# Ledger of designs, part 162: peptides against a protein of PDB entry 1IK9

Target 1, 211 residues: chain A of PDB entry 1IK9
Amino acid sequence: MERKISRIHLVSEPSITHFLQVSWEKTLESGFVITLTDGHSAWTGTVSESEISQEADDMAMEKGKYVGELRKALLSGAGPADVYTFNFSKESCYFFFEKNLKDVSFRLGSFNLEKVENPAEVIRELICYCLDTIAENQAKNEHLQKENERLLRDWNDVQGRFEKCVSAKEALETDLYKRFILVLNEKKTKIRSLHNKLLNAAQEREKDIKQ
Target 2, 207 residues: chain A of PDB entry 1IK9 as posed
Amino acid sequence: MERKISRIHLVSEPSITHFLQVSWEKTLESGFVITLTDGHSAWTGTVSESEISQEADDMAMEKGKYVGELRKALLSADVYTFNFSKESAYFFFEKNLKDVSFRLGSFNLEKVENPAEVIRELIAYALDTIAENQAKNEHLQKENERLLRDWNDVQGRFEKAVSAKEALETDLYKRFILVLNEKKTKIRSLHNKLLNAAQEREKDIKQ
Target 3, 195 residues: chain B of PDB entry 1IK9 as posed
Amino acid sequence: MERKISRIHLVSEPSITHFLQVSWEKTLESGFVITLTDGHSAWTGTVSESEISQEADDMAMEKGKYVGELRKALLSVYTFNFSKESAYFFFEKNLKDVSFRLGSFNLEKVENPAEVIRELIAYALDTIAENQAKNEHLQKENERLLRDWNDVQGRFEKAVSAKEALETDLYKRFILVLNEKKTKIRSLHNKLLNA

## One batch from the design tools (peptide; made by RFdiffusion4, then SolubleMPNN)

Design b2_p21_1_s2 (from b2_p21_1, 9 letters changed)
Fold by OpenDDE base, seed 2:
Structure b2_p21_1_s2 (fold): chain B 211 residues (1-211), chain C 211 residues (1-211), chain A 21 residues (1-21)
Amino acid sequence: as target 1 above (211 residues)
Amino acid sequence: as target 1 above (211 residues)
Amino acid sequence: MVEEEEKEFKEMEEELKNALE
């Protein structure tokens, strides 16, 4: 079961924050349970898949689009101000909400609710769910924080090794070239010495031929 | 202001989850406000720094240790079962709690509460705080998740560069060595050729002298 | 002379090899 609690303001009681809980299985399209509370009283209703389909048909709206609008209205919590207007009569237990666009306001949906006999139980369960959600989110945050710290250490370690590898590559190149130059200079000196010996031998032979 | 909400069970009403809110400024040692609710009624009390000091003195406990025990009792939420026992009389509005150790149970603290005239307002504000905390924790969670994904990408990028650097270092070493051998062999061939020319010139001169 | 130079070349190849290992 999925669950979302939002704060809303009713047109009839704009000074009193209400809480709207929606509970559903997998998709809101399959139906949902809606609970409204003011912290003293609670009201609950069930909306079936057939009712959702009927409301979509009555609105001449494609069902997926209609469910998308329901999701925005009922699950957003702090949606942008004034996009959705919520109405509830405690006398009739009739709940309806409107989408307010610049040039058009239209009723998006309506539900008949029933007053809960034991509102304290519903309120306690709602607070329990909030506390459980806080605890779960805190545990996830602590896990992610530890993982973040781990990843940062691992990154620093690899970065340090990479920098050492770059430096070692440059040092190796420099060292190999220096050694190579030394050896080449030795062989160049030997070649020069041998050439001088050959020239001297040729000059001596040319002198010996000239007697 | 710091705030913590915990669920507790009262000895007098073990079947009904109660909620204990504690609010304080900077440290619990400076005093706190305690609020108890069952989702229908609420009770509030203020505990001063002087009362905390007096309770610590009456217990012959070092103040910092006593505040540490208060923090465990009042702020832990789901502490280990049975370590703390909470008692409240709705009639006297007297709240007290005990620490239960294996061989010793002792009263850790007691507070006189007052019944709140408008419990619905306290309950609504408590739910609002829970929803705000959920939203803040969710935003932190999403931020940490994105940061972890970033750090993982950065780690993979550096790791890949490091592996390429290692391979490039080995390839450089091999290439430089191969080039060195080629040049060395060229010089070796030149030296051999010059030696052969010197030997031939010496042999010809020795023939000319014998001639 | 040629043998001494061949020895020097081998020693240099070994020194280079040892410096690369």
Scores: peptide ipSAE 0.023, ipTM 0.825, DockQ to the pose 0.083
Fold by OpenDDE base, seed 3:
Structure b2_p21_1_s2 (fold): chain B 211 residues (1-211), chain C 211 residues (1-211), chain A 21 residues (1-21)
Amino acid sequence: as target 1 above (211 residues)
Amino acid sequence: as target 1 above (211 residues)
Amino acid sequence: MVEEEEKEFKEMEEELKNALE
């Protein structure tokens, strides 16, 4: 089951931070459990897929768009732009929220909640979930940190091998050229020596013909 | 200020998860604030550096070792090995904890707590701290993930360049040797031709002398 | 004959030099 806890401010109690917990299976569209707490009392309600569909129809909104707005309102908490206002009556246990755009405010949804008999148990479970989430996120952070350190070492090793390969290529070219010139010069010297011997032999033959 | 929240089980209420919050400045040795809650009631106490020193002396333990044991007991929560047992009396507001080793159990520390008048405020602040910590850890995780993805790309790029450099070095060596062999063979052919001309000139001279 | 062979030798050296540059 997926869960999100958000801080909200109620219009009726703006000085007291409330916590809104939403729990769902796979998709918010399939329904969810909503829990509200002020750290002393808790209220819970279950919203079915049929109720979500009915609210979308009542709003004349496409279901996927409506669920997208529910997700933004209920899972983001009080975003920096006060786009969503939350209302709750402790007397009626009626929770409703509005979307406030520049020129238009409209009710986005409403839920009947029930007062929890043992709010301390709900609060303890909520804190446990937060602590478990912190521990899981810390373990992920430690894993990612170790992976970063490994990747950095591997990068440095390959970079060093690459630089050595570049230098070795340049050195190879220079060495092969030097060796080639040496062998070529030996062959040039031998060719010159053979030409001089041919010239001398020809001059001796011309002398032998001239007696 | 540094803070740690842990789950503990009290010997008096083993079925109810309690939360132990410890808050301190820089080092636990300088003193700390301890808060206990069951999600309904809260109790708080302040422990001074002098009290920590006195408890270390009363235990005949070196102060650094004692603070190390305090840190393990109060900041780790119920570790998997039930090494620490926590006791609290709601009547006396007396909190004490014991270290249980195989053959020896001893009191590690004790604190007088005071019942908080508005426990809901303490609980709300505790939940706020948990939610803030989750948000901070998520931001760190997202940053580390992006860094991992960057490092992996950079590694793949350098690895590909390295492989190209290795292949280019082998190709260069092969090409230079092929060119060298071609030039060398031309020089060998010229040397052979000049030797044959010298042999023919010598044979003609021997014929001219016999002639 | 000797001058032609020395010229061919120089041309081959220049071709090799140009192929390595």
Scores: peptide ipSAE 0.022, ipTM 0.823, DockQ to the pose 0.053; fails the geometry check
Fold by OpenDDE base, seed 5:
Order: C-alpha cells, then structure tokens, then sequence
Structure b2_p21_1_s2 (fold): chain B 211 residues (1-211), chain C 211 residues (1-211), chain A 21 residues (1-21)
C-alpha cells in the first residue's frame, strides 16, 4: 500500500493547518482511502474506482487526465501555488476540492467522509508513519553519503594513477629519445671516421700514381 | 533550536504509543522543553540547566555522563532494547524514566509537566515538523543521488582516460623501438658499406705495389 | 674490425631492448 500525508488549509478554517492522508494500492485509479485531521478530530472516507470513474464522467474529463489531477491535488502537499482549494463541512462531512486557474475555478472532486470515533489512534498512527518515514530517509541518506565518500576515494585513486601514467609516458618518451640520440651520434662518428679513412686512402693512391 | 521527536511506551499505557518531543538550544545541558502526547492530550514541561545539574548531583553522577544518559533516553527513540522505561501520571503530571540494566534498575530523571490547554495545536505543529523534516530529507536524498551519479560519471571518465593512457604508453614504446631499429639498421648498412670500400682500396693498393 | 663493430651493434640492440621492457 502506498501512502501520502500532506498539509492543507481548509477554506472554512484557513488559520488551522489540516492534514490530508491518502492511501491506495498500486494506483490511485483503483480507489483510495482519504483521511483528514486537524490534530483533534479525524474523518475518513473510501473512494472506489467506480466513484473515480463517475466523477471523471460527470466532469466530461478523460479518466487518465482526471486521475492525474487527483494525484496533483491530493498527493502534492500544499505547494505555494494556491492552485487547489480544499473545503470541508464538519456537519455534513462533505469534502470537496477545486482547481483554481487564472480565469476559471472548477470543482475537481467531492467525497463523503465519516467522523472517526477514536481520532487519537488515527493521529498516533499518522505520527508513527511520519517518524518511520524519517528513519527510512535518514538511513537512505547515510547510505548515499557513504557511497559518495567511496566514489570520491575511488575517483582520487584512479586520478592519481592516471596522472602517474601521463608523467611516466612523457618520461619514457624523453628517455628513449635521449638514448637513441646517443647511439645515433656514436654511429655518425663512426661513419665520419670511415669516410675520412677512405679519403686519405684515395689521396695516398693518387700520390703513388704521380712517380 | 534543535528538536527530536521519538515514539515511546508508557508503563501505565503500554498499548498506546506516545510521542516524546524534546527541544533545546545547542546542548541538552543548557536545558530543554519536553512535550508528551498520546494524539489526544499533550503535556509540556521546561527543564532548566540548574534542574539538570541538581538531578545529576542527586544521582551522584558526573554531569557530562548524566547528560549523556539523558540524550540516550530522551532523543534515541524507543530502540528495541527496553533499556529505558517511561512513566507518566496524567493525574499528577509527573513524568519519570528509568534505566534498566540486567541486575539494576534506577531512576534516571523526573519532571513535572503541565497539561496543554490546546493539545490540537501542539499535535498539528508536531505533524508539521515531521512533514517538513521528511521534505528536507527527501531534498537531501535527491541531492546526494545526483551527486552520486555525477561522481560515477566522473570516475568512468577518468578510468577510460587511464586505460587509454596505459595503452598509448605501450603503443609508444613499441613504435619508438621499431623506428629506432630501422634507423639503426640503416647506419649499420652504411658502416658495412664503408668497411667494404676500405678493404677493396687496401687490396687494390697491395696489387699496385706488387705491380 | 667488422666483427667487433657487429658485436657492438648487437650489444646496443640488447641494451635498447632491455631499456624498453
């Protein structure tokens, strides 16, 4: 089961933060349980897949688009954009919400809720879920932090090896060239010496022919 | 201000999860505000630095050690180890807690609380803090995940460069050696040719002398 | 003379080979 708790403001009580819990299986389209609380009282309702389909039809909205709007309204938490307005009557237990656009406000959905007899249990369970979620997120954050530290070490190790490889390549090239030059110079000297010996021998032969 | 909310069980109501909030400035030693709730009622008390010091003295415990035990008891959340037992009387508003060791149980501390007139506000604020903490932790988690993905890319990039550098070094060595051998062989051939010319010139001169 | 120079060349080739390994 998936669950989302969000902070909302009711039009009837704008100074009192309310909490909207939605719980569903796999997809919101299959139906959901909605719970509203003010920290003292709680109200719960079950919305079926058929009710969602009927609300979409009544709105002349494509079902997938309608469910997409439900997800935004019910699961996003109150973002700073007053795009969604929530209304609830404690007397009628009627919950409805509107989407507010620049030039148009329209009812997005409505649900009948029931007052919970033991709201303290619902509130305690809601707080427990929040604390459990905090603990899970903390454990995940600690894991990611340790993994980042590992990856940073691994990066530094490879970077250091890479820099050493670059330096070693440059040093090798320089050393090989120096060695090659030395050897080549020795062979050039030998060639020069042999040429001089040939020139001298030719000059001596020319002298011997001239007698 | 620092704040911690934990789930606890009271000896008087072991089937009902209670929530213990502790709020303090910088260090628990400087004093703290403790709030207890069962999701319906709330109780709050302020504990001063002087009261903490007095409780430590009454226990004949070093203050730093005592504060360390307070941190474990009040801030750790109920770990599976029943090391700490919490007691509260709704009538007397007296809160006390014990440390349970294998052979010894002892009172660690006690506080007078006051019943909150508007518990719903305390509960709403507590839930708000939990939701804000979830949002902060989610944002941190997303940041760490993105950083992890970045570090992994950076590692792969350097690793690929390193492997190319290693291969390039090996290829360079092989290429330089091949080029050197070619040049050296040319010089060897030239030296051999010059030696043969010298030998021929010497043989011709010996013929001319015999002639 | 030619044999000595060929020997020196071989020694140099071996030194070069050893310097590259």
Amino acid sequence: as target 1 above (211 residues)
Amino acid sequence: as target 1 above (211 residues)
Amino acid sequence: MVEEEEKEFKEMEEELKNALE
Scores: peptide ipSAE 0.023, ipTM 0.824, DockQ to the pose 0.050
Fold by OpenDDE base, seed 1:
Structure b2_p21_1_s2 (fold): chain B 211 residues (1-211), chain C 211 residues (1-211), chain A 21 residues (1-21)
Amino acid sequence: as target 1 above (211 residues)
Amino acid sequence: as target 1 above (211 residues)
Amino acid sequence: MVEEEEKEFKEMEEELKNALE
């Protein structure tokens, strides 16, 4: 079961933060349970897939688009300021919310809720869920931090090896060229010396033929 | 101000999860505010630095060790099962907690609380703090995830460059050696040819002298 | 002389080979 808690402000009680919990199975489109609380009282309602479809039809909105708007309104908490307005009557237990656009305000949805007999149980469970979520997110953060530290070490190790490889390549190239030039020069000197000896021997032979 | 919320079970109400909020400035040793709630009622008490020192003295415990035990009891929530036992009388508003060891159980601390007149305000603020903490931790998780993905890309890039550098070094070494051997062999052949010409010239001269 | 030069050449080839390994 998926769950999201958001803070909302009711038009009737703008100074009192309310909490809207939405719980659903796999997809919000299949229906959801909403729970509203002010920290003292709680109200719950179940919204079926058929009710979601009916609200979409009543709005003349495509169902996927409507569910997308429901997600923004009910799961994002305070979306961008004033885009969604929440209304609740504690007397009628009627909950409705509106989308406020520049030139158009329209009702996005309406739900009948029921007052919870034991709101403390709902509130405790809600706080437990928040604390569990905090603990899970902290564990994820610690894991990601350790993984980042590992990746940074691994990067530094490879970078150091890469720099050593570059330096070793340059050193090898330089050394090989130096050695090659030395050997070539020795062989060139030997060739020159042998050529001179051949020239001298030929000149001496030409002198010996000329007596 | 630092803040920690934990879930506890009271000996008197083991079936009802209670929430213990501890708030402090910089260090728990300088004093703290505790708030206990069951989701309906709330109780608050302020513990001064002097009270902490007195409790440490009464326990004949070094203050730093005592504060360390307070941190474990009051901030870790359910530490290892059954290590800390919490007691609260709603009548006297007396809160005390014990550390349970294998062979020794002892009172770790005791505080007088006061019932909050408007528990809904305390509960709403507590839930707000939980939701803020969730949002902050989610933002940290998203940041760490993006950093992790960046570090992984950077590692792959350096690894790929390193592998190319290794291959390029080996290829360069092989190519330079091949070129060197070719040039060297040409010079060796020339030296051998010149040496043979010198030997032949010397042998011809020796024949001309004997002739 | 030719044998000495061939020996020096072989030694140089071995030195180069050993420097590359």
Scores: peptide ipSAE 0.022, ipTM 0.825, DockQ to the pose 0.080

Design b2_p21_1_s3 (from b2_p21_1, 9 letters changed)
Fold by OpenDDE base, seed 5:
Structure b2_p21_1_s3 (fold): chain B 211 residues (1-211), chain C 211 residues (1-211), chain A 21 residues (1-21)
Amino acid sequence: as target 1 above (211 residues)
Amino acid sequence: as target 1 above (211 residues)
Amino acid sequence: MVEEEEKEFKEMEEELNNALE
């Protein structure tokens, strides 16, 4: 089961933060349980897939688009843009919400809720879920932090090896050239010496022929 | 201000999860505000640095050790080990807690609380803090995940460069040796040719003298 | 004979220099 708790403001009580809990299986389209609380009272309602389909049809909205709007309204939490307005009557237990656009507001959906007899249990369970979620997120944060530290170490190790490899390549090239130049110069000197000996021998032979 | 919310069980109501909020400035030693709630009622008390010091003295415990025990009892949340027992009287508003060891239990501390007139406000604020903490932790998780993905890419890039550098070093060494061997062999062949010419010239001169 | 050997020697020196550049 998936669950989302959001902070909302009701038009009837704009100074009192309310909390909207939505619980569903796999997809919001298949239906959901909605719970509203002000920290003292709680109200719950179940919305079926058929009710969602009927609301979409009544709006002449494609079901997938309508469910997309429901997700934004009910699961996003109150973002800074008052794009969604929430209304609730404690007397009728009627909950409805509107989407506000610049030049038009329209009702997005409406649900009948029931007052919970023991709101303290709902509130306690809601707080428990928040604390459990905090603990899970903290554990995930600690894990990700440790992985980041590991990856940073691994990066530094490979970077250091890479820099050493670059330097070693340059040093190898330089050393090989130096060694080969020495050997080549030695061989050039030997060739020059042998040529000079041949030249001298030829000159001596030419002198011996001329007597 | 630092704040921690923990789930606890009271000896008087073991079937009802209570929530213990502790708020303090910099260190618990300098005093704290404690709030207890059952999701319907709330109780608050302020504990001063002097009261903490007095409780430590009454226990004949070193202050730093005592504050360390307070942190464990009040800030850890109910870990699986029932090391701490919490007691509260709604009538007297007296809150006390014990540390349970295998063979001994002892009172760790006690505080007078006051019943909050508007518990719904305290509960709403507590839920708001939980939701804000969830949002902050989610943002941190998303940030750490993005950093992790970045570090992994950076590692793969350097690893690939390193492997190319190793291969390039080996290829360079092999290529240089091949080229230099060719040049050296050519010079060795020339030296051998010149030596043979010198030997022939000397043999011809020796024939001309005998001649 | 000597002139041909001097020519071959110069060509070899040039090849050696070109192999080191």
Scores: peptide ipSAE 0.021, ipTM 0.819, DockQ to the pose 0.094
Fold by OpenDDE base, seed 1:
Structure b2_p21_1_s3 (fold): chain B 211 residues (1-211), chain C 211 residues (1-211), chain A 21 residues (1-21)
Amino acid sequence: as target 1 above (211 residues)
Amino acid sequence: as target 1 above (211 residues)
Amino acid sequence: MVEEEEKEFKEMEEELNNALE
């Protein structure tokens, strides 16, 4: 089961933060449980897949688009742009929310809720879920941090090896050329020496023929 | 201001999860505000630095060690080993907690709390803090994840460059040796040719002298 | 003279072979 808790403001009680919990199985489209609390009272309702389909039809909206808007409204709260307005009557337990556009506001959905007999249990469970989520996220953060540190070490190690490889390549090239030049010069010197000896021998022979 | 919320179980109400909020400035040693809630009622107390010092003295414990135990008890809850036991009387508003060791349990601390007049406000604020903490931790997780992905790319890039450098070094060495051998063989051939010419010239001269 | 030059030549060939190994 998936769950999202969001803070919302009710039009009737704008000074009191309310919390909207939505719980669902795999997809919000398959239905969900909605819980509203003000930290003292709680109200719960169940929205079926058929109700979601009916609301989409009533709005003449494509179901996927409607569910997308529903997800934005109920899982994100009002959002930073106050795109969604939430209304709740404690008397009728009627919850409805509107999407505010520049030139028009329209009802996005409406639900009948029921007052919870033991709101403290709902509130405690909600806080427990928040604390569990915090602990899980902290564990993920610690894991990611350790992985970052590992990756950074691994990067530094490869970088150091790469720099050594570059330097070794340059050194190898320089050394090989130096050695080559030395050996080549020795051979050139020997060729010159042999050539000179050959020239001298030829000159001596030419002198011996001329007596 | 720093804050930690923990779940605890009271000896008097072991079936009802309670939440212990501790709030402090910079260090727990400088004093803290403690809030207890069951999701319906809330109780608050303030513990001064002097009270912490007095509790440490009463326990004949070094202050730093006492604050360390206090931190473990109040910021972690009971922990997985139930090392700490929490007691609270709603009638007297007396809160005390014990450290359980193998052979002895002892009181670690005690505080007088006051019942909050509007517990819903405290509970809402607590939930808000939990939701803020979740959002902050999620943002940190997303950041760390992106950094991990960056570091992994950077590692792969350096690794690929390193492998290319290794291959290029080996190829360079092989190519230089091949070129060197070719040039040396040409020079060796020339030396051999000149040497043979010199030997022939010497043999001819020796024949001319014997002649 | 000729034998010494042949010896020097062989020594040079050996040095060159050893430098390539």
Scores: peptide ipSAE 0.026, ipTM 0.820, DockQ to the pose 0.061; fails the geometry check
Fold by OpenDDE base, seed 4:
Structure b2_p21_1_s3 (fold): chain B 211 residues (1-211), chain C 211 residues (1-211), chain A 21 residues (1-21)
Amino acid sequence: as target 1 above (211 residues)
Amino acid sequence: as target 1 above (211 residues)
Amino acid sequence: MVEEEEKEFKEMEEELNNALE
C-alpha cells in the first residue's frame, strides 16, 4: 500500500491545519482511502475505481487526465500556488475540492466521509507512518552520502593515475628521442669515418700509380 | 531549536504507542521541553539545566555521562534493546524512565508534566514537524542523488581519458620504435656497403703490388 | 658523395623531427 500525507487548509477553518492522508494500491486510479484529521477528530472514506471513472465522465474529462489532477490535488496538497481548495462539512461529512483557474473554479471531486470512532488510533498510526518515513529517508541519505564519498575517492584515484600516465607518456617520448638521436649520431659518425677511409685509400692508390 | 520525536511504550499502556517529543536549544544539557502524547491527550513539561544537574548529582553520575544517557533515552526512544522503560501516570502527571541493565533497573530521570488544554494543536504541530522533516530529507536525498550521478559521470569521463592515454602511449611507443628501426637499418646498410668498398679497395691494392 | 649522404641524412633527420612535432 502506498500512502501520502499532506497539509491542507479547509476553507471553513483556514486557521487550523488539517492533514489529508491518501492511501492506495499500486495506482490511484484503482481507488483510494482518504482520511482527514485536525489532530482531534478524524474522518475516512473509501473511493472506488468506479467512482473515479464516474467523476471523470461527469466532468467530461479523460480518465488519465482526471487521475493526474487527483494526484496533484490529493497527494501534493494545495501546493505553493493554492491551485486546489478544500472544503469539508463536519455535519454532513462531505468533502469536496476545487481546482482554481484564473477566472474559473471547478469542482474536481467530492467524497462522503465517515467520522472515525477512535481518532487517536488513526492519528497515532499517521504519526508512526511519518516517523517510519523519516527513518527510511535518513537511511537512504546515509547510504547516498557514503556512496558519494566512495565515488569521490574513486574519482581522485583515477585522476591521479591519469596524470601519472600523461607524465609517463611525455617522459617516455623524450627518452626515446634522446636515445635514438644518440644512436643515429653514432651511425653518422661511423659513416663519415668510413667515407674518409675510402677517400684516403683512393688517394694512396693514385700516388702508387704515379713511379 | 532542535527537536526529536520518538515512539515509546508506557509500562501502564503497552498496547498504545505514545510519542515523546523533546525540544532543546543547542544542547540537551541546557534544558529541554518534553511533550508526551497518545494522539488524543498531550502533556508537557520543561526541564531546566539546574534540574538536570541536580538529577546527575542525586544519581552520583558525572553530568556529561548523565546527559549522554538522557540523550539515548529521550531522543532515541526505547531503542531495539528496550534498555529504557517509560512510565507515566495520567493522574499525577508524573513521568519517569528507567535504564534496564542485566540485573538492575535504575531510575534515570523523572519529570512532572502538565496536561495540555488543547492537545490537538500540539498534535498538529508535531505532525507538521514530521512532514517538514520528510520534505527536508527528501530534498537532501534528491540533492545527494544528483551529486551521485554527477560524480559517476565525472568518474566515467576521467576513466575514459585514462584509457585513451594508455592506448595513445602504447601506440606512440610502437610508432617511434618502428620509425627508428627503419632509419637505423638504413644506416647499417650504408655502413656495410662502405665496409665492403674498403675491403675491395684493399684487395685491389694488394693485387697491384703483386703485380 | 659524402656531402650528399650527409645531406640525405640531415633531411631524414629533419623529416623524422617534423613527423614527431
Scores: peptide ipSAE 0.020, ipTM 0.820, DockQ to the pose 0.054; fails the geometry check
Fold by OpenDDE base, seed 3:
Structure b2_p21_1_s3 (fold): chain B 211 residues (1-211), chain C 211 residues (1-211), chain A 21 residues (1-21)
Amino acid sequence: as target 1 above (211 residues)
Amino acid sequence: as target 1 above (211 residues)
Amino acid sequence: MVEEEEKEFKEMEEELNNALE
């Protein structure tokens, strides 16, 4: 089961933060359970897949688009833009919400809730879920931090090896060329010496023939 | 201000999860505010630095060690080992907790609390703090995940460059040696040829003299 | 004969210089 808790403000009680909990299986389209609380009282209702389909049809909206709007309204809470307005009557237990567009507002959905007999249990479970979520997120953060530190070390190590490899390549090239030049110059000098000896021998032989 | 919320079980109400909120400035030693709730009622008390010092003295415990035990008891909640036992009287508003060691238990601390007149406000604030903490931790997780992905890419890039550098160094060394050997062998062959010509010239001259 | 050997020697010196550049 998936769950999301958000804070909302009711038009009837704008000074009192309410909490909206939505729970569902796999997809919000399959239906969901909605719970509203003010920290003292709680109200719960179940919304079926058939009700979601009926609301979409009544609105003449494609079901996927309608579910997308439900997700934005119910799971995101009141974003800073007050795009969604939430209404609840404690007397009738009727919950409804409106989408406010620039020039038009429309009722996006409505649900009948029931007052919970033991709101303290619902509130405790909600707080427990928050604490469990905090603990899970902290464990994930600690794991990711350790991985970041590992990856940074590994990057520094390979970077250092790469820089050493570049320097070693340049040094090797320079050293090999120096050694090659020395040996080649030695052989060039030997060739010159032998050539001079050969020329002298030829000149002497030509002198010996001319007597 | 720092804050920690934990779930605890009271000896008097073991079936009902209670929540213990502790808030403090910089260090727990400087004093703290403690809030207890069952999701319906709330109780709050302030513990001063002087009270902490007095409790440490009464226990004949070094203050830093005592504060360390307070931190474990009040901030960690009931760990799986039930090392700490929490007690609260709703009638007297007296809260106390015990440390259970293998062979001995002792009272670690005791506080007078006051029943909060509007527990719903305290509960709402507590839930808000949990939701804010979840949002902050999620943002940190998303940031760390993006950094991990960046570091992994950067590591792969430098690793690939390093492998190419190693291969290029080996290829360069092999190529330079091959070229050097070719040139050196050519010059050695020329030296041998010139030496043979010189020897032949000397032998012919010796024949011409004997002739 | 001597002129051909001098020519071959000069060509070899040029090849050696080109291999060192």
Scores: peptide ipSAE 0.019, ipTM 0.819, DockQ to the pose 0.094

